# Peptides against a protein of PDB entry 2L5G, part 19

Target 1, 41 residues: chain A of PDB entry 2L5G
Amino acid sequence: LSKEELIQNMDRVDREITMVEQQISKLKKKQQQLEEEAAKP

## One batch from the design tools (peptide; aimed at target 1 M10 D14)

Design b2_p24_6_s2 (made by RFdiffusion4, then SolubleMPNN; from b2_p24_6, 24 letters changed)
Fold by OpenDDE base, seed 5:
Structure b2_p24_6_s2 (fold): chain B 41 residues (1-41), chain A 24 residues (1-24)
Amino acid sequence: as target 1 above (41 residues)
Amino acid sequence: EEKKKELIENLNKEYQEQLQKQLE
């Protein structure tokens, strides 16, 4: 693996992390909405 | 309608946060 291949692999992993973090944020917001709806009498 | 509006606002916020992380 060249230094350039390592950087490209890091950039790919950073993009994948960003996508997973966005999915987690979306799921967390949906969970909060469901909890707020379940807390209504 | 309100739930749909809130969902769109949340998705737009997440999209802007993702774009910012890609520029840093």
Scores: peptide ipSAE 0.035, ipTM 0.509, DockQ to the pose 0.020
OpenDDE base, seeds 1, 2, 3, 4: peptide ipSAE 0.034, 0.032, 0.032, 0.033; ipTM 0.509, 0.504, 0.502, 0.509

Design b2_p24_6_s3 (made by RFdiffusion4, then SolubleMPNN; from b2_p24_6, 23 letters changed)
Fold by OpenDDE base, seed 2:
Structure b2_p24_6_s3 (fold): chain B 41 residues (1-41), chain A 24 residues (1-24)
Amino acid sequence: as target 1 above (41 residues)
Amino acid sequence: KEEKERLIQQLKELYEKKKELEKA
């Protein structure tokens, strides 16, 4: 891989990590909402 | 129950995906 290809691969991985982290945050919030709803009488 | 189980499974898959991406 060229230096440019390595940088592009790193940038791709960084973007994928960011997207996964955003999805994790969204699902954690949904899980909390379901737990709060299940705890309501 | 099913929705919570689905969310937990999705979270596990995302954590594993994140872990594999961080090893690259």
Scores: peptide ipSAE 0.253, ipTM 0.767, DockQ to the pose 0.025
OpenDDE base, seeds 1, 3, 4, 5: peptide ipSAE 0.251, 0.249, 0.251, 0.252; ipTM 0.766, 0.765, 0.767, 0.766

Design b2_p24_6_s4 (made by RFdiffusion4, then SolubleMPNN; from b2_p24_6, 23 letters changed)
Fold by OpenDDE base, seed 5:
Structure b2_p24_6_s4 (fold): chain B 41 residues (1-41), chain A 24 residues (1-24)
Amino acid sequence: as target 1 above (41 residues)
Amino acid sequence: KEERERLIKELEKLYEEELKKKLA
């Protein structure tokens, strides 16, 4: 792999990480909303 | 969830360490 191919692969992985972290954050927010709704009488 | 976040961070760290070794 060239240095350029390694940088391109890094940028791809960083984007994939960011997308997965955003999905996890969205799921955490949904869980919190469900917990807050379940805590209402 | 936490397990997936831990796995992502571990893969990111391993990838950065590998890149640094290849650039040296």
Scores: peptide ipSAE 0.031, ipTM 0.483, DockQ to the pose 0.083
OpenDDE base, seeds 1, 2, 3, 4: peptide ipSAE 0.028, 0.031, 0.028, 0.027; ipTM 0.448, 0.423, 0.439, 0.442

Design b2_p24_7 (made by RFdiffusion4; failed a check: too like the target's own chain)
Pose (drawn by RFdiffusion4):
Structure b2_p24_7 (pose): chain A 41 residues (1-41), chain P 24 residues (1-24)
Amino acid sequence: as target 1 above (41 residues)
Amino acid sequence: ITMVEQQISKLKKKQQQLEEEAAK
């Protein structure tokens, strides 16, 4: 299209990955509590 | 986690399509 309007769409998509990726990092730390509680006597 | 991994894989496919359109 203009080597510019399409470039801008790539930047918006990259932002959406960071939100999903951020959820997984918080969920992985939650597993530690559940894993640590299950391994406790 | 599996639903979030599937959303990431769909976003990567959309990114590849946008890269192909920009190269054309």

Design b2_p24_7_s1 (made by RFdiffusion4, then SolubleMPNN; from b2_p24_7, 20 letters changed; failed a check: too like the target's own chain)
Amino acid sequence: MEELKQNMDRLEREKEELKRKLAE

Design b2_p24_7_s2 (made by RFdiffusion4, then SolubleMPNN; from b2_p24_7, 17 letters changed; failed a check: too like the target's own chain)
Amino acid sequence: MEKLKQNMDRLERQKKELEELLAK

Design b2_p24_7_s3 (made by RFdiffusion4, then SolubleMPNN; from b2_p24_7, 18 letters changed; failed a check: too like the target's own chain)
Amino acid sequence: MEELKQNMDRLERQKKELEELLKK

Design b2_p24_7_s4 (made by RFdiffusion4, then SolubleMPNN; from b2_p24_7, 20 letters changed; failed a check: too like the target's own chain)
Amino acid sequence: MEELKENMDRLERQKKELEKLLAE

Design b2_p24_8 (made by RFdiffusion4)
Pose (drawn by RFdiffusion4):
Structure b2_p24_8 (pose): chain A 41 residues (1-41), chain P 24 residues (1-24)
Amino acid sequence: as target 1 above (41 residues)
Amino acid sequence: EEKAQLEEEIAQLEEEKAQLEEEI
Protein backbone atom coordinates (compact mmCIF):
# COMPACT_ATOMS: atom_id res chain seq x y z
CA LEU A 1 0.00 0.00 0.00
CA SER A 2 2.45 2.77 1.05
CA LYS A 3 5.34 0.99 2.82
CA GLU A 4 4.21 2.92 5.89
CA GLU A 5 0.53 2.20 6.66
CA LEU A 6 1.25 -1.50 6.59
CA ILE A 7 4.35 -1.02 8.77
CA GLN A 8 2.22 0.57 11.45
CA ASN A 9 -0.04 -2.55 11.56
CA MET A 10 3.00 -4.68 12.51
CA ASP A 11 3.68 -2.53 15.55
CA ARG A 12 0.10 -3.00 16.81
CA VAL A 13 0.26 -6.72 16.48
CA ASP A 14 3.52 -6.85 18.48
CA ARG A 15 1.79 -5.14 21.32
CA GLU A 16 -0.87 -7.74 21.53
CA ILE A 17 1.78 -10.43 22.00
CA THR A 18 3.19 -8.78 24.96
CA MET A 19 -0.20 -8.88 26.74
CA VAL A 20 -0.58 -12.70 26.14
CA GLU A 21 3.02 -13.28 27.03
CA GLN A 22 2.50 -11.29 30.25
CA GLN A 23 -0.26 -13.49 31.38
CA ILE A 24 1.77 -16.71 30.91
CA SER A 25 4.70 -15.21 33.09
CA LYS A 26 2.13 -14.49 35.94
CA LEU A 27 0.58 -17.95 35.57
CA LYS A 28 4.03 -19.60 35.68
CA LYS A 29 4.82 -17.96 39.04
CA LYS A 30 1.39 -19.12 40.33
CA GLN A 31 2.42 -22.68 39.59
CA GLN A 32 5.35 -22.20 42.00
CA GLN A 33 2.99 -21.67 44.92
CA LEU A 34 0.88 -24.65 43.92
CA GLU A 35 3.97 -26.76 43.21
CA GLU A 36 5.64 -25.64 46.43
CA GLU A 37 2.51 -26.36 48.48
CA ALA A 38 2.12 -29.81 46.98
CA ALA A 39 5.78 -30.73 47.73
CA LYS A 40 5.56 -29.59 51.32
CA PRO A 41 5.07 -32.31 53.89
CA GLU P 1 -6.32 -25.46 29.51
CA GLU P 2 -5.97 -21.65 29.83
CA LYS P 3 -2.24 -21.89 29.01
CA ALA P 4 -2.99 -23.96 25.86
CA GLN P 5 -5.60 -21.36 24.73
CA LEU P 6 -3.06 -18.52 25.26
CA GLU P 7 -0.41 -20.50 23.23
CA GLU P 8 -2.99 -20.92 20.40
CA GLU P 9 -3.75 -17.17 20.44
CA ILE P 10 -0.01 -16.39 20.15
CA ALA P 11 0.33 -18.78 17.17
CA GLN P 12 -2.64 -17.03 15.42
CA LEU P 13 -1.09 -13.58 15.96
CA GLU P 14 2.26 -14.81 14.55
CA GLU P 15 0.43 -16.12 11.43
CA GLU P 16 -1.37 -12.76 11.01
CA LYS P 17 2.00 -10.94 11.28
CA ALA P 18 3.56 -13.23 8.63
CA GLN P 19 0.61 -12.36 6.29
CA LEU P 20 1.16 -8.62 6.82
CA GLU P 21 4.88 -9.07 5.94
CA GLU P 22 3.85 -10.76 2.67
CA GLU P 23 1.35 -7.94 1.87
CA ILE P 24 4.08 -5.22 2.32

Design b2_p24_8_s1 (made by RFdiffusion4, then SolubleMPNN; from b2_p24_8, 15 letters changed)
Fold by OpenDDE base, seed 2:
Order: structure tokens, then sequence, then C-alpha cells
Structure b2_p24_8_s1 (fold): chain B 41 residues (1-41), chain A 24 residues (1-24)
């Protein structure tokens, strides 16, 4: 791979990391909401 | 779980990034 192709691949991977981190955050927030709702009488 | 799958995907992507960084 050229240096330019390596940088482009790194930028792609960084975008994918960000997307998965956002999915993890959303999932954790939803789990917490469900736990808080289930703890209400 | 979905959370475990997403954590494994993060680890995979971080490893891919580290391998690209070694090639620079």
Amino acid sequence: as target 1 above (41 residues)
Amino acid sequence: SELERLKQEIDRLKQQKAELEKQL
C-alpha cells in the first residue's frame, strides 16, 4: 500500500471505531433506562 | 451479548489501526 492508501485506511478505521463507540454508548444508555424503569414500583 | 460483540469489534478495529500504523 502507498502512504496515501495507508492514511485513507486509517481514516476509514477511525470512522468505524467512532460508529461502534456510539453504538456502545447508545446500548449502555438504553440498558440503564430499562433497569431504571424496571426498578420503579 | 450485543455489548460484547461491539467491544470485540472495537478491539478488532484498534488492532487493524495499529497494523496500519506499523506500515507507515
Scores: peptide ipSAE 0.550, ipTM 0.889, DockQ to the pose 0.808
OpenDDE base, seeds 1, 3, 4, 5: peptide ipSAE 0.548, 0.550, 0.549, 0.549; ipTM 0.889, 0.889, 0.889, 0.889

Design b2_p24_8_s2 (made by RFdiffusion4, then SolubleMPNN; from b2_p24_8, 13 letters changed)
Fold by OpenDDE base, seed 3:
Structure b2_p24_8_s2 (fold): chain B 41 residues (1-41), chain A 24 residues (1-24)
Amino acid sequence: as target 1 above (41 residues)
Amino acid sequence: SELERLKENIKRLEEQKKKLEEQL
């Protein structure tokens, strides 16, 4: 791979990581809500 | 349950994130 191809691959992977992190954050917030509701008397 | 499905989905996404980070 050229230097330019390596940079483009890094930028692609960084975007994919960001998308996965956003999904994880959304699901963790939903998990917390369900755990808090289940812990209510 | 919905909660267990969420936990498993989070686990799968964390593993996907780890594999992506290993490509950097």
Scores: peptide ipSAE 0.630, ipTM 0.908, DockQ to the pose 0.162
OpenDDE base, seeds 1, 2, 4, 5: peptide ipSAE 0.630, 0.627, 0.629, 0.630; ipTM 0.908, 0.907, 0.907, 0.908

Design b2_p24_8_s3 (made by RFdiffusion4, then SolubleMPNN; from b2_p24_8, 16 letters changed)
Fold by OpenDDE base, seed 3:
Order: sequence, then C-alpha cells, then structure tokens
Structure b2_p24_8_s3 (fold): chain B 41 residues (1-41), chain A 24 residues (1-24)
Amino acid sequence: as target 1 above (41 residues)
Amino acid sequence: SELERLKREISMLEKQKEELKKLL
C-alpha cells in the first residue's frame, strides 16, 4: 500500500466509525426513552 | 422486547466500532 492508499483507507474507516457512532447514539437515546417510560409509576 | 432488541443492536454496533478502531 502506498502512503496515499493508507490515508484513503484510514479516512474510509474514520467515516465508517462515525456512522456507527451516530447509530449507537440514536439507539442509546431510544433505549433511555424506553427505560424512562418504563420507570414511570 | 424492544428494549432487549435495542440493547443487542447497540452491543453489536459497539463491537463493530471496536473492530474498525483496530484497523487504525
């Protein structure tokens, strides 16, 4: 792999990580909402 | 339940994120 190919692969992985982190954040917010609603008397 | 499905999905995505971070 050239230096340029390594950078391109890193940038791709960084974008994929960001997408996964956004999905996790969205699902954690939904989890919290369900837990808060379930905790209401 | 929906809650348990969300917990499983989060766990799978966290594992995927961990594997992606090992490529850096």
Scores: peptide ipSAE 0.645, ipTM 0.912, DockQ to the pose 0.161
OpenDDE base, seeds 1, 2, 4, 5: peptide ipSAE 0.644, 0.643, 0.644, 0.645; ipTM 0.912, 0.912, 0.912, 0.913

Design b2_p24_8_s4 (made by RFdiffusion4, then SolubleMPNN; from b2_p24_8, 15 letters changed)
Fold by OpenDDE base, seed 3:
Structure b2_p24_8_s4 (fold): chain B 41 residues (1-41), chain A 24 residues (1-24)
Amino acid sequence: as target 1 above (41 residues)
Amino acid sequence: SELERLEQEIKRLEQQKEELKKQL
């Protein structure tokens, strides 16, 4: 792999990580909402 | 439950994130 291909692969992986982190954040927020609603008497 | 499905999906995505980080 050239240096340019390595950078392109890194940038691709960084974008994929960002997308996964956004999905995790959304699901954790939904999890918290469900836990808070379940904890209400 | 919906909560259990969310917990499992979060866990799967966290594992995916960790595997992506190993490619850096």
Scores: peptide ipSAE 0.629, ipTM 0.909, DockQ to the pose 0.162
OpenDDE base, seeds 1, 2, 4, 5: peptide ipSAE 0.627, 0.626, 0.628, 0.628; ipTM 0.909, 0.908, 0.909, 0.909

## One batch from the design tools (peptide; aimed at target 1 L34)

Design b2_p25_1 (made by RFdiffusion4)
Pose (drawn by RFdiffusion4):
Structure b2_p25_1 (pose): chain A 41 residues (1-41), chain P 25 residues (1-25)
Amino acid sequence: as target 1 above (41 residues)
Amino acid sequence: KELEELEKELEELEKELEELEKELE
């Protein structure tokens, strides 16, 4: 299209991945509490 | 083509997130 408008669409998509990837990092740490509580006597 | 590849990666990540949420329930 103009080697510019389409480039901008790539930057918006990359921002959406960071939101999903941020949720997994918070969910992974939550597993620690559950995993740590289950391994406790 | 590059945008289509990125959209496929998002769909895969969303499936993985749904699986992780189900494992926690």

Design b2_p25_1_s1 (made by RFdiffusion4, then SolubleMPNN; from b2_p25_1, 17 letters changed; failed a check: too like the target's own chain)
Amino acid sequence: ENMERKRREITMLKQQLSKLKKELQ

Design b2_p25_1_s2 (made by RFdiffusion4, then SolubleMPNN; from b2_p25_1, 20 letters changed; failed a check: too like the target's own chain)
Amino acid sequence: ENMDRKDREITMLKQQLSKLKEKLQ

Design b2_p25_1_s3 (made by RFdiffusion4, then SolubleMPNN; from b2_p25_1, 19 letters changed; failed a check: too like the target's own chain)
Amino acid sequence: ENMDRKRREITMLEQQLSKLKEKLQ

Design b2_p25_1_s4 (made by RFdiffusion4, then SolubleMPNN; from b2_p25_1, 20 letters changed; failed a check: too like the target's own chain)
Amino acid sequence: QNMDRKDREITMLKQQLSKLKEEQQ

Design b2_p25_2 (made by RFdiffusion4; failed a check: too like the target's own chain)
Pose (drawn by RFdiffusion4):
Structure b2_p25_2 (pose): chain A 41 residues (1-41), chain P 25 residues (1-25)
Amino acid sequence: as target 1 above (41 residues)
Amino acid sequence: EITMVEQQISKLKKKQQQLEEEAAK
């Protein structure tokens, strides 16, 4: 289209990945508590 | 790439549910 308007759409998509990826990271740390609590005597 | 990351979240949620069920036992 103009080698510029389409480039901008790529940057918006990259931002949406960071939000999904930020949720997995917080969920993985939550597993530590649950995994640590289950391994405790 | 987003669909692959969303599938990873779904798998993690399922694993967390299993751990919560074990802790509730």

Design b2_p25_2_s1 (made by RFdiffusion4, then SolubleMPNN; from b2_p25_2 with E1R I2L V5L; failed a check: too like the target's own chain)
Amino acid sequence: RLTMLEQQISKLKKKQQQLEEEAAK

Design b2_p25_2_s2 (made by RFdiffusion4, then SolubleMPNN; from b2_p25_2 with E1R I2L T3E V5L; failed a check: too like the target's own chain)
Amino acid sequence: RLEMLEQQISKLKKKQQQLEEEAAK

Design b2_p25_2_s3 (made by RFdiffusion4, then SolubleMPNN; from b2_p25_2 with E1K I2L V5L; failed a check: too like the target's own chain)
Amino acid sequence: KLTMLEQQISKLKKKQQQLEEEAAK

Design b2_p25_2_s4 (made by RFdiffusion4, then SolubleMPNN; from b2_p25_2 with E1R V5L; failed a check: too like the target's own chain)
Amino acid sequence: RITMLEQQISKLKKKQQQLEEEAAK

Design b2_p25_3 (made by RFdiffusion4)
Pose (drawn by RFdiffusion4):
Structure b2_p25_3 (pose): chain A 41 residues (1-41), chain P 25 residues (1-25)
Amino acid sequence: as target 1 above (41 residues)
Amino acid sequence: ELEEEIEELKEEIEELEEEIEELKE
């Protein structure tokens, strides 16, 4: 289209990945508590 | 109960990884 309007769409998509990826990092740490509680005597 | 909660969390992570793959495509 204009080698510019389409480039802007790529930047918006990259922002959405970071939100999903941020959720998985928080969920992974939550597994530590559950995994640590389960391994405790 | 802890094992069930861990299994549910693995399922939710798997779904989120699939959504990330779809967004990359």

Design b2_p25_3_s1 (made by RFdiffusion4, then SolubleMPNN; from b2_p25_3, 14 letters changed; failed a check: too like the target's own chain)
Amino acid sequence: SIEKEIAMLEQQIAQLEKKLEELKK

Design b2_p25_3_s2 (made by RFdiffusion4, then SolubleMPNN; from b2_p25_3, 15 letters changed; failed a check: too like the target's own chain)
Amino acid sequence: SIKKELEMLEQQISQLEEKLKELKA

Design b2_p25_3_s3 (made by RFdiffusion4, then SolubleMPNN; from b2_p25_3, 13 letters changed; failed a check: too like the target's own chain)
Amino acid sequence: SIEEEIKMLEQQISQLEKKLEELKK

Design b2_p25_3_s4 (made by RFdiffusion4, then SolubleMPNN; from b2_p25_3, 13 letters changed; failed a check: too like the target's own chain)
Amino acid sequence: SIKEEIEMLEQQIKQLEKKLEELKK

Design b2_p25_4 (made by RFdiffusion4; failed a check: too like the target's own chain)
Pose (drawn by RFdiffusion4):
Structure b2_p25_4 (pose): chain A 41 residues (1-41), chain P 25 residues (1-25)
Amino acid sequence: as target 1 above (41 residues)
Amino acid sequence: KQQLEEQLAKLKKKQQQLEEELAKL
């Protein structure tokens, strides 16, 4: 289209990934508490 | 321990759904 309007769409998509990726990082730390509690005597 | 196993199983399902959403993007 203009080598510019389409480039801007790529930057918006990359932002959406960071939100999903941020949720997996918080969930992975939550597993530590559950995994640590299950391993405790 | 049984309640913790159930919570871990639910969290694994949510992770799998988030990984599928990332693969679609």

Design b2_p25_4_s1 (made by RFdiffusion4, then SolubleMPNN; from b2_p25_4, 12 letters changed; failed a check: too like the target's own chain)
Amino acid sequence: MEEIKKQIEMLKKKQQQLEKKLAEL

Design b2_p25_4_s2 (made by RFdiffusion4, then SolubleMPNN; from b2_p25_4, 9 letters changed; failed a check: too like the target's own chain)
Amino acid sequence: RKEIEEQIEKLKKKQQQLEEKLKEL

Design b2_p25_4_s3 (made by RFdiffusion4, then SolubleMPNN; from b2_p25_4, 12 letters changed; failed a check: too like the target's own chain)
Amino acid sequence: MEEIKKQIEMLKKKQQQLEEKLKEL

Design b2_p25_4_s4 (made by RFdiffusion4, then SolubleMPNN; from b2_p25_4, 11 letters changed; failed a check: too like the target's own chain)
Amino acid sequence: MEEIKKQIEMLKKKQQQLEEKLAQL

Design b2_p25_5 (made by RFdiffusion4)
Pose (drawn by RFdiffusion4):
Structure b2_p25_5 (pose): chain A 41 residues (1-41), chain P 25 residues (1-25)
Amino acid sequence: as target 1 above (41 residues)
Amino acid sequence: ELEEQIAELKEQIAELEEQIAELKE
């Protein structure tokens, strides 16, 4: 289209990945509490 | 109860990894 309007769409998509990726990092740390509680005597 | 909560979290994480794979495609 104009080698510019399409480039801007790529930047918006990259932002959406960071939100999903941020949720997995928080969920992973939550596993630590559950995994640490389950391994406790 | 803890094992059930861990299983549910693993399912949610698998769903989110699938959504990331779709977005990358």

Design b2_p25_5_s1 (made by RFdiffusion4, then SolubleMPNN; from b2_p25_5, 15 letters changed; failed a check: too like the target's own chain)
Amino acid sequence: SIAKEMEMLEQQIAQLEKKLKELKE

Design b2_p25_5_s2 (made by RFdiffusion4, then SolubleMPNN; from b2_p25_5, 13 letters changed; failed a check: too like the target's own chain)
Amino acid sequence: KIEEEIKMLEQQIKKLEEKLKKLKE

Design b2_p25_5_s3 (made by RFdiffusion4, then SolubleMPNN; from b2_p25_5, 15 letters changed; failed a check: too like the target's own chain)
Amino acid sequence: SIKKEMEMLEQQISELEKKLKELKE

Design b2_p25_5_s4 (made by RFdiffusion4, then SolubleMPNN; from b2_p25_5, 16 letters changed; failed a check: too like the target's own chain)
Amino acid sequence: DIEKEMEMLEQQISQLEKKLEELKK

Design b2_p25_6 (made by RFdiffusion4)
Pose (drawn by RFdiffusion4):
Structure b2_p25_6 (pose): chain A 41 residues (1-41), chain P 25 residues (1-25)
Amino acid sequence: as target 1 above (41 residues)
Amino acid sequence: AELEEQIAELKEQIAELEEQIAELK
């Protein structure tokens, strides 16, 4: 199309990955509490 | 047992989010 309008679409998609990836990092830390509670006597 | 159920549910949610990330890529 113009080597510019299409480039801008790539930057928007990369932002959406960071939101999903941010949720997995918070969920992974939540596992620590559950895993730590389950391993406790 | 309640903690094992919660961990299983979280593993399912994480698998679904990893599939969504693969589709976006």

Design b2_p25_6_s1 (made by RFdiffusion4, then SolubleMPNN; from b2_p25_6, 12 letters changed)
Fold by OpenDDE base, seed 3:
Structure b2_p25_6_s1 (fold): chain B 41 residues (1-41), chain A 25 residues (1-25)
Amino acid sequence: as target 1 above (41 residues)
Amino acid sequence: SEIEKEIKMLEEQIKQLEEKLKELK
């Protein structure tokens, strides 16, 4: 792997991390909304 | 309830994504 290939792989991983973190945030927000809905009498 | 089932499915999906995030970091 060249230095350029390593940088490209890091940039790819950073994008994948960002996508996963955004997905987790979205799902946690949906979970909280459902928990608040389930807690209503 | 349907809501409790959806919450549980979200918990499992979040867990899998957190495991994936741990592998990426």
Scores: peptide ipSAE 0.461, ipTM 0.866, DockQ to the pose 0.863
OpenDDE base, seeds 1, 2, 4, 5: peptide ipSAE 0.456, 0.456, 0.456, 0.458; ipTM 0.865, 0.865, 0.865, 0.865

Design b2_p25_6_s2 (made by RFdiffusion4, then SolubleMPNN; from b2_p25_6, 17 letters changed)
Fold by OpenDDE base, seed 3:
Structure b2_p25_6_s2 (fold): chain B 41 residues (1-41), chain A 25 residues (1-25)
Amino acid sequence: as target 1 above (41 residues)
Amino acid sequence: DKIAKEMAMLEKQIEQLEKELEKLK
C-alpha cells in the first residue's frame, strides 16, 4: 500500500468508527428511554 | 412484554456494533 492508500484507508476507518459510535449512542439512548418507560408505574 | 423484546433487540444490536467497533480500532 502506498502512503496515499494508507491515508485513504485510515480516513475510511475513521468514518466507519464515527458511524458505528453514533449508532451505538442512538441505540443506548433508545435503551435508556425504554428503561425509563418500563420504570413508570 | 413489547418493551422487554425491544430492549433485548437493542442489547443485541449494541453488542454487535461494539464488536464491530473493536475490529475497527
Scores: peptide ipSAE 0.384, ipTM 0.835, DockQ to the pose 0.847
OpenDDE base, seeds 1, 2, 4, 5: peptide ipSAE 0.376, 0.378, 0.378, 0.376; ipTM 0.834, 0.834, 0.833, 0.833

Design b2_p25_6_s3 (made by RFdiffusion4, then SolubleMPNN; from b2_p25_6, 16 letters changed)
Fold by OpenDDE base, seed 3:
Structure b2_p25_6_s3 (fold): chain B 41 residues (1-41), chain A 25 residues (1-25)
Amino acid sequence: as target 1 above (41 residues)
Amino acid sequence: DEIKKEMEMLEEEIKKLEEKLKKLK
């Protein structure tokens, strides 16, 4: 792997991290909404 | 209960994504 390939792989991993963190945040927000709905009398 | 089932499915998908995130970091 060249230095350029390592940087490209890092940039790819950083994008994948961002996408996964955004997915987790979206699902946790949906989970909280369902918890609030389940807590309604 | 449909809400409980959805919460369980969300928890399993969150857990899978957290394990993916742990492998990326």
Scores: peptide ipSAE 0.442, ipTM 0.848, DockQ to the pose 0.880
OpenDDE base, seeds 1, 2, 4, 5: peptide ipSAE 0.438, 0.439, 0.440, 0.438; ipTM 0.847, 0.847, 0.848, 0.847

Design b2_p25_6_s4 (made by RFdiffusion4, then SolubleMPNN; from b2_p25_6, 15 letters changed; failed a check: too like the target's own chain)
Amino acid sequence: SEIEKEMEMLEKQIQQLEKKLEELK

Design b2_p25_7 (made by RFdiffusion4; failed a check: the pose's geometry)
Pose (drawn by RFdiffusion4):
Structure b2_p25_7 (pose): chain A 41 residues (1-41), chain P 25 residues (1-25)
Amino acid sequence: as target 1 above (41 residues)
Amino acid sequence: ELEEQKEELEEQIEELEEQKEELEE
């Protein structure tokens, strides 16, 4: 289209990945509590 | 339940990567 309007769409998509990736990092730490509680005597 | 939520989030990431490849093409 204009080698510019389409480039801007790529930057918006990359932002959406960071929100999904951020949720997985918080969920992974939550597993530690559950995994640590389950391994405790 | 947490494993299912992670699988759903991985699927959403794969869909967003496919959409990005389509915009590059």

Design b2_p25_7_s1 (made by RFdiffusion4, then SolubleMPNN; from b2_p25_7, 13 letters changed; failed a check: too like the target's own chain)
Amino acid sequence: ELKEEIERLEREISKLKQKKEELLA

Design b2_p25_7_s2 (made by RFdiffusion4, then SolubleMPNN; from b2_p25_7, 12 letters changed; failed a check: too like the target's own chain)
Amino acid sequence: SLEEEIKRLERQISELKKKKEELKK

Design b2_p25_7_s3 (made by RFdiffusion4, then SolubleMPNN; from b2_p25_7, 13 letters changed; failed a check: too like the target's own chain)
Amino acid sequence: SLEEELKRLDRQISKLKEKKEELLK

Design b2_p25_7_s4 (made by RFdiffusion4, then SolubleMPNN; from b2_p25_7, 14 letters changed)
Fold by OpenDDE base, seed 5:
Structure b2_p25_7_s4 (fold): chain B 41 residues (1-41), chain A 25 residues (1-25)
Amino acid sequence: as target 1 above (41 residues)
Amino acid sequence: SLEEEIKRLDREISKLKEKKEELKK
């Protein structure tokens, strides 16, 4: 792989990481909301 | 479940981070 191809592949991986991290954040927020609602009398 | 989905995505993140480190070698 050329240096340019390696940079392009790294940028792709960074975008994929960001997308999955956003999904995790959304699911963790939902999980927390459900736990907080279940803890209310 | 939400917990199992979060665990699956955490494993995916770990694999993507490993790929990123391999590209930096």
Scores: peptide ipSAE 0.421, ipTM 0.841, DockQ to the pose 0.840
OpenDDE base, seeds 1, 2, 3, 4: peptide ipSAE 0.421, 0.419, 0.421, 0.421; ipTM 0.841, 0.841, 0.841, 0.841; seed 3 fails the geometry check

Design b2_p25_8 (made by RFdiffusion4)
Pose (drawn by RFdiffusion4):
Structure b2_p25_8 (pose): chain A 41 residues (1-41), chain P 25 residues (1-25)
Amino acid sequence: as target 1 above (41 residues)
Amino acid sequence: LEEELEQLEEELEQLEEELEQLEEE
């Protein structure tokens, strides 16, 4: 289309991935508490 | 100990719901 309007769409998509990737990082730490509680005597 | 296990089951159910919501996104 103009080698510019389409480039801008790529930057918006990359922002959406960081939101999903951020949720996984918080869920992975939550597993530590559950995993640590289950391993405790 | 039974009350701690019930609370742990509730936390696991909430985690499963969060994972289902994440898959839908």

Design b2_p25_8_s1 (made by RFdiffusion4, then SolubleMPNN; from b2_p25_8, 17 letters changed; failed a check: too like the target's own chain)
Amino acid sequence: SEEKKKEFEKQISELKEKQQQLEKL

Design b2_p25_8_s2 (made by RFdiffusion4, then SolubleMPNN; from b2_p25_8, 15 letters changed; failed a check: too like the target's own chain)
Amino acid sequence: SEEEKKKLEEQISKLKKKQEELEKL

Design b2_p25_8_s3 (made by RFdiffusion4, then SolubleMPNN; from b2_p25_8, 14 letters changed; failed a check: too like the target's own chain)
Amino acid sequence: SKEEKEKLEEQISKLKEKQEQLKKL

Design b2_p25_8_s4 (made by RFdiffusion4, then SolubleMPNN; from b2_p25_8, 16 letters changed; failed a check: too like the target's own chain)
Amino acid sequence: DEERKKELEEQISKLKEKQEELKKL

## One batch from the design tools (peptide; aimed at target 1 K30 L34 A38 A39)

Design b2_p26_1 (made by RFdiffusion4)
Amino acid sequence: AAAAAAAAAAAAAAAAAAAAAAAAAA
Pose (drawn by RFdiffusion4):
Structure b2_p26_1 (pose): chain A 41 residues (1-41), chain P 26 residues (backbone only)
Amino acid sequence: as target 1 above (41 residues)
Amino acid sequence: not in this file (backbone only, 26 residues)
């Protein structure tokens, strides 16, 4: 289209990945509590 | 007891994953 309007769409998509990826990082740490509680005597 | 705690932890993880998937779909 203009080698510019389409480039801007790529930057917006990359922002959405960071939100999903941030949720997984928080969920992974939550596993530690559950995994650590289950391994405790 | 350790097996029951592991099962309860797996169920809580599954419920938390389902709630996160529902919030992402909304």

Design b2_p26_1_s1 (made by RFdiffusion4, then SolubleMPNN; from b2_p26_1, 25 letters changed; failed a check: too like the target's own chain)
Amino acid sequence: KAEEKRQKQISKLKKKQEELEKKLEE

Design b2_p26_1_s2 (made by RFdiffusion4, then SolubleMPNN; from b2_p26_1, 24 letters changed; failed a check: too like the target's own chain)
Amino acid sequence: MAEKKRQKAISKLKKKQEELEKKLKE

Design b2_p26_1_s3 (made by RFdiffusion4, then SolubleMPNN; from b2_p26_1, 24 letters changed; failed a check: too like the target's own chain)
Amino acid sequence: MAEEKKQKAIKKLKEKQKKLEEELKK

Design b2_p26_1_s4 (made by RFdiffusion4, then SolubleMPNN; from b2_p26_1, 23 letters changed; failed a check: too like the target's own chain)
Amino acid sequence: MAEEKKQKAISKLKKKQEQLEEKLKA

Design b2_p26_2 (made by RFdiffusion4; failed a check: too like the target's own chain)
Pose (drawn by RFdiffusion4):
Structure b2_p26_2 (pose): chain A 41 residues (1-41), chain P 26 residues (1-26)
Amino acid sequence: as target 1 above (41 residues)
Amino acid sequence: ITMVEQQISKLKKKQQQLEEEAAKLK
């Protein structure tokens, strides 16, 4: 289209990934509490 | 994004299993 308007769409998509990826990082730490609680005597 | 959302769904299932195990122990 103009080697510019389409480049801008790529930057917006990359932002959405960071939000999904930030949720997995928090969920993974939550597993530690549950995994640590289950391994405790 | 679809692959990362599938990973979230699998993690949520694993967390439910861990909560069930902790409830059984108590």

Design b2_p26_2_s1 (made by RFdiffusion4, then SolubleMPNN; from b2_p26_2 with V4L L25K K26A; failed a check: too like the target's own chain)
Amino acid sequence: ITMLEQQISKLKKKQQQLEEEAAKKA

Design b2_p26_2_s2 (made by RFdiffusion4, then SolubleMPNN; from b2_p26_2 with T2K V4L A22L L25K K26A; failed a check: too like the target's own chain)
Amino acid sequence: IKMLEQQISKLKKKQQQLEEELAKKA

Design b2_p26_2_s3 (made by RFdiffusion4, then SolubleMPNN; from b2_p26_2 with T2K V4L L25K; failed a check: too like the target's own chain)
Amino acid sequence: IKMLEQQISKLKKKQQQLEEEAAKKK

Design b2_p26_2_s4 (made by RFdiffusion4, then SolubleMPNN; from b2_p26_2 with T2E V4L L25K; failed a check: too like the target's own chain)
Amino acid sequence: IEMLEQQISKLKKKQQQLEEEAAKKK

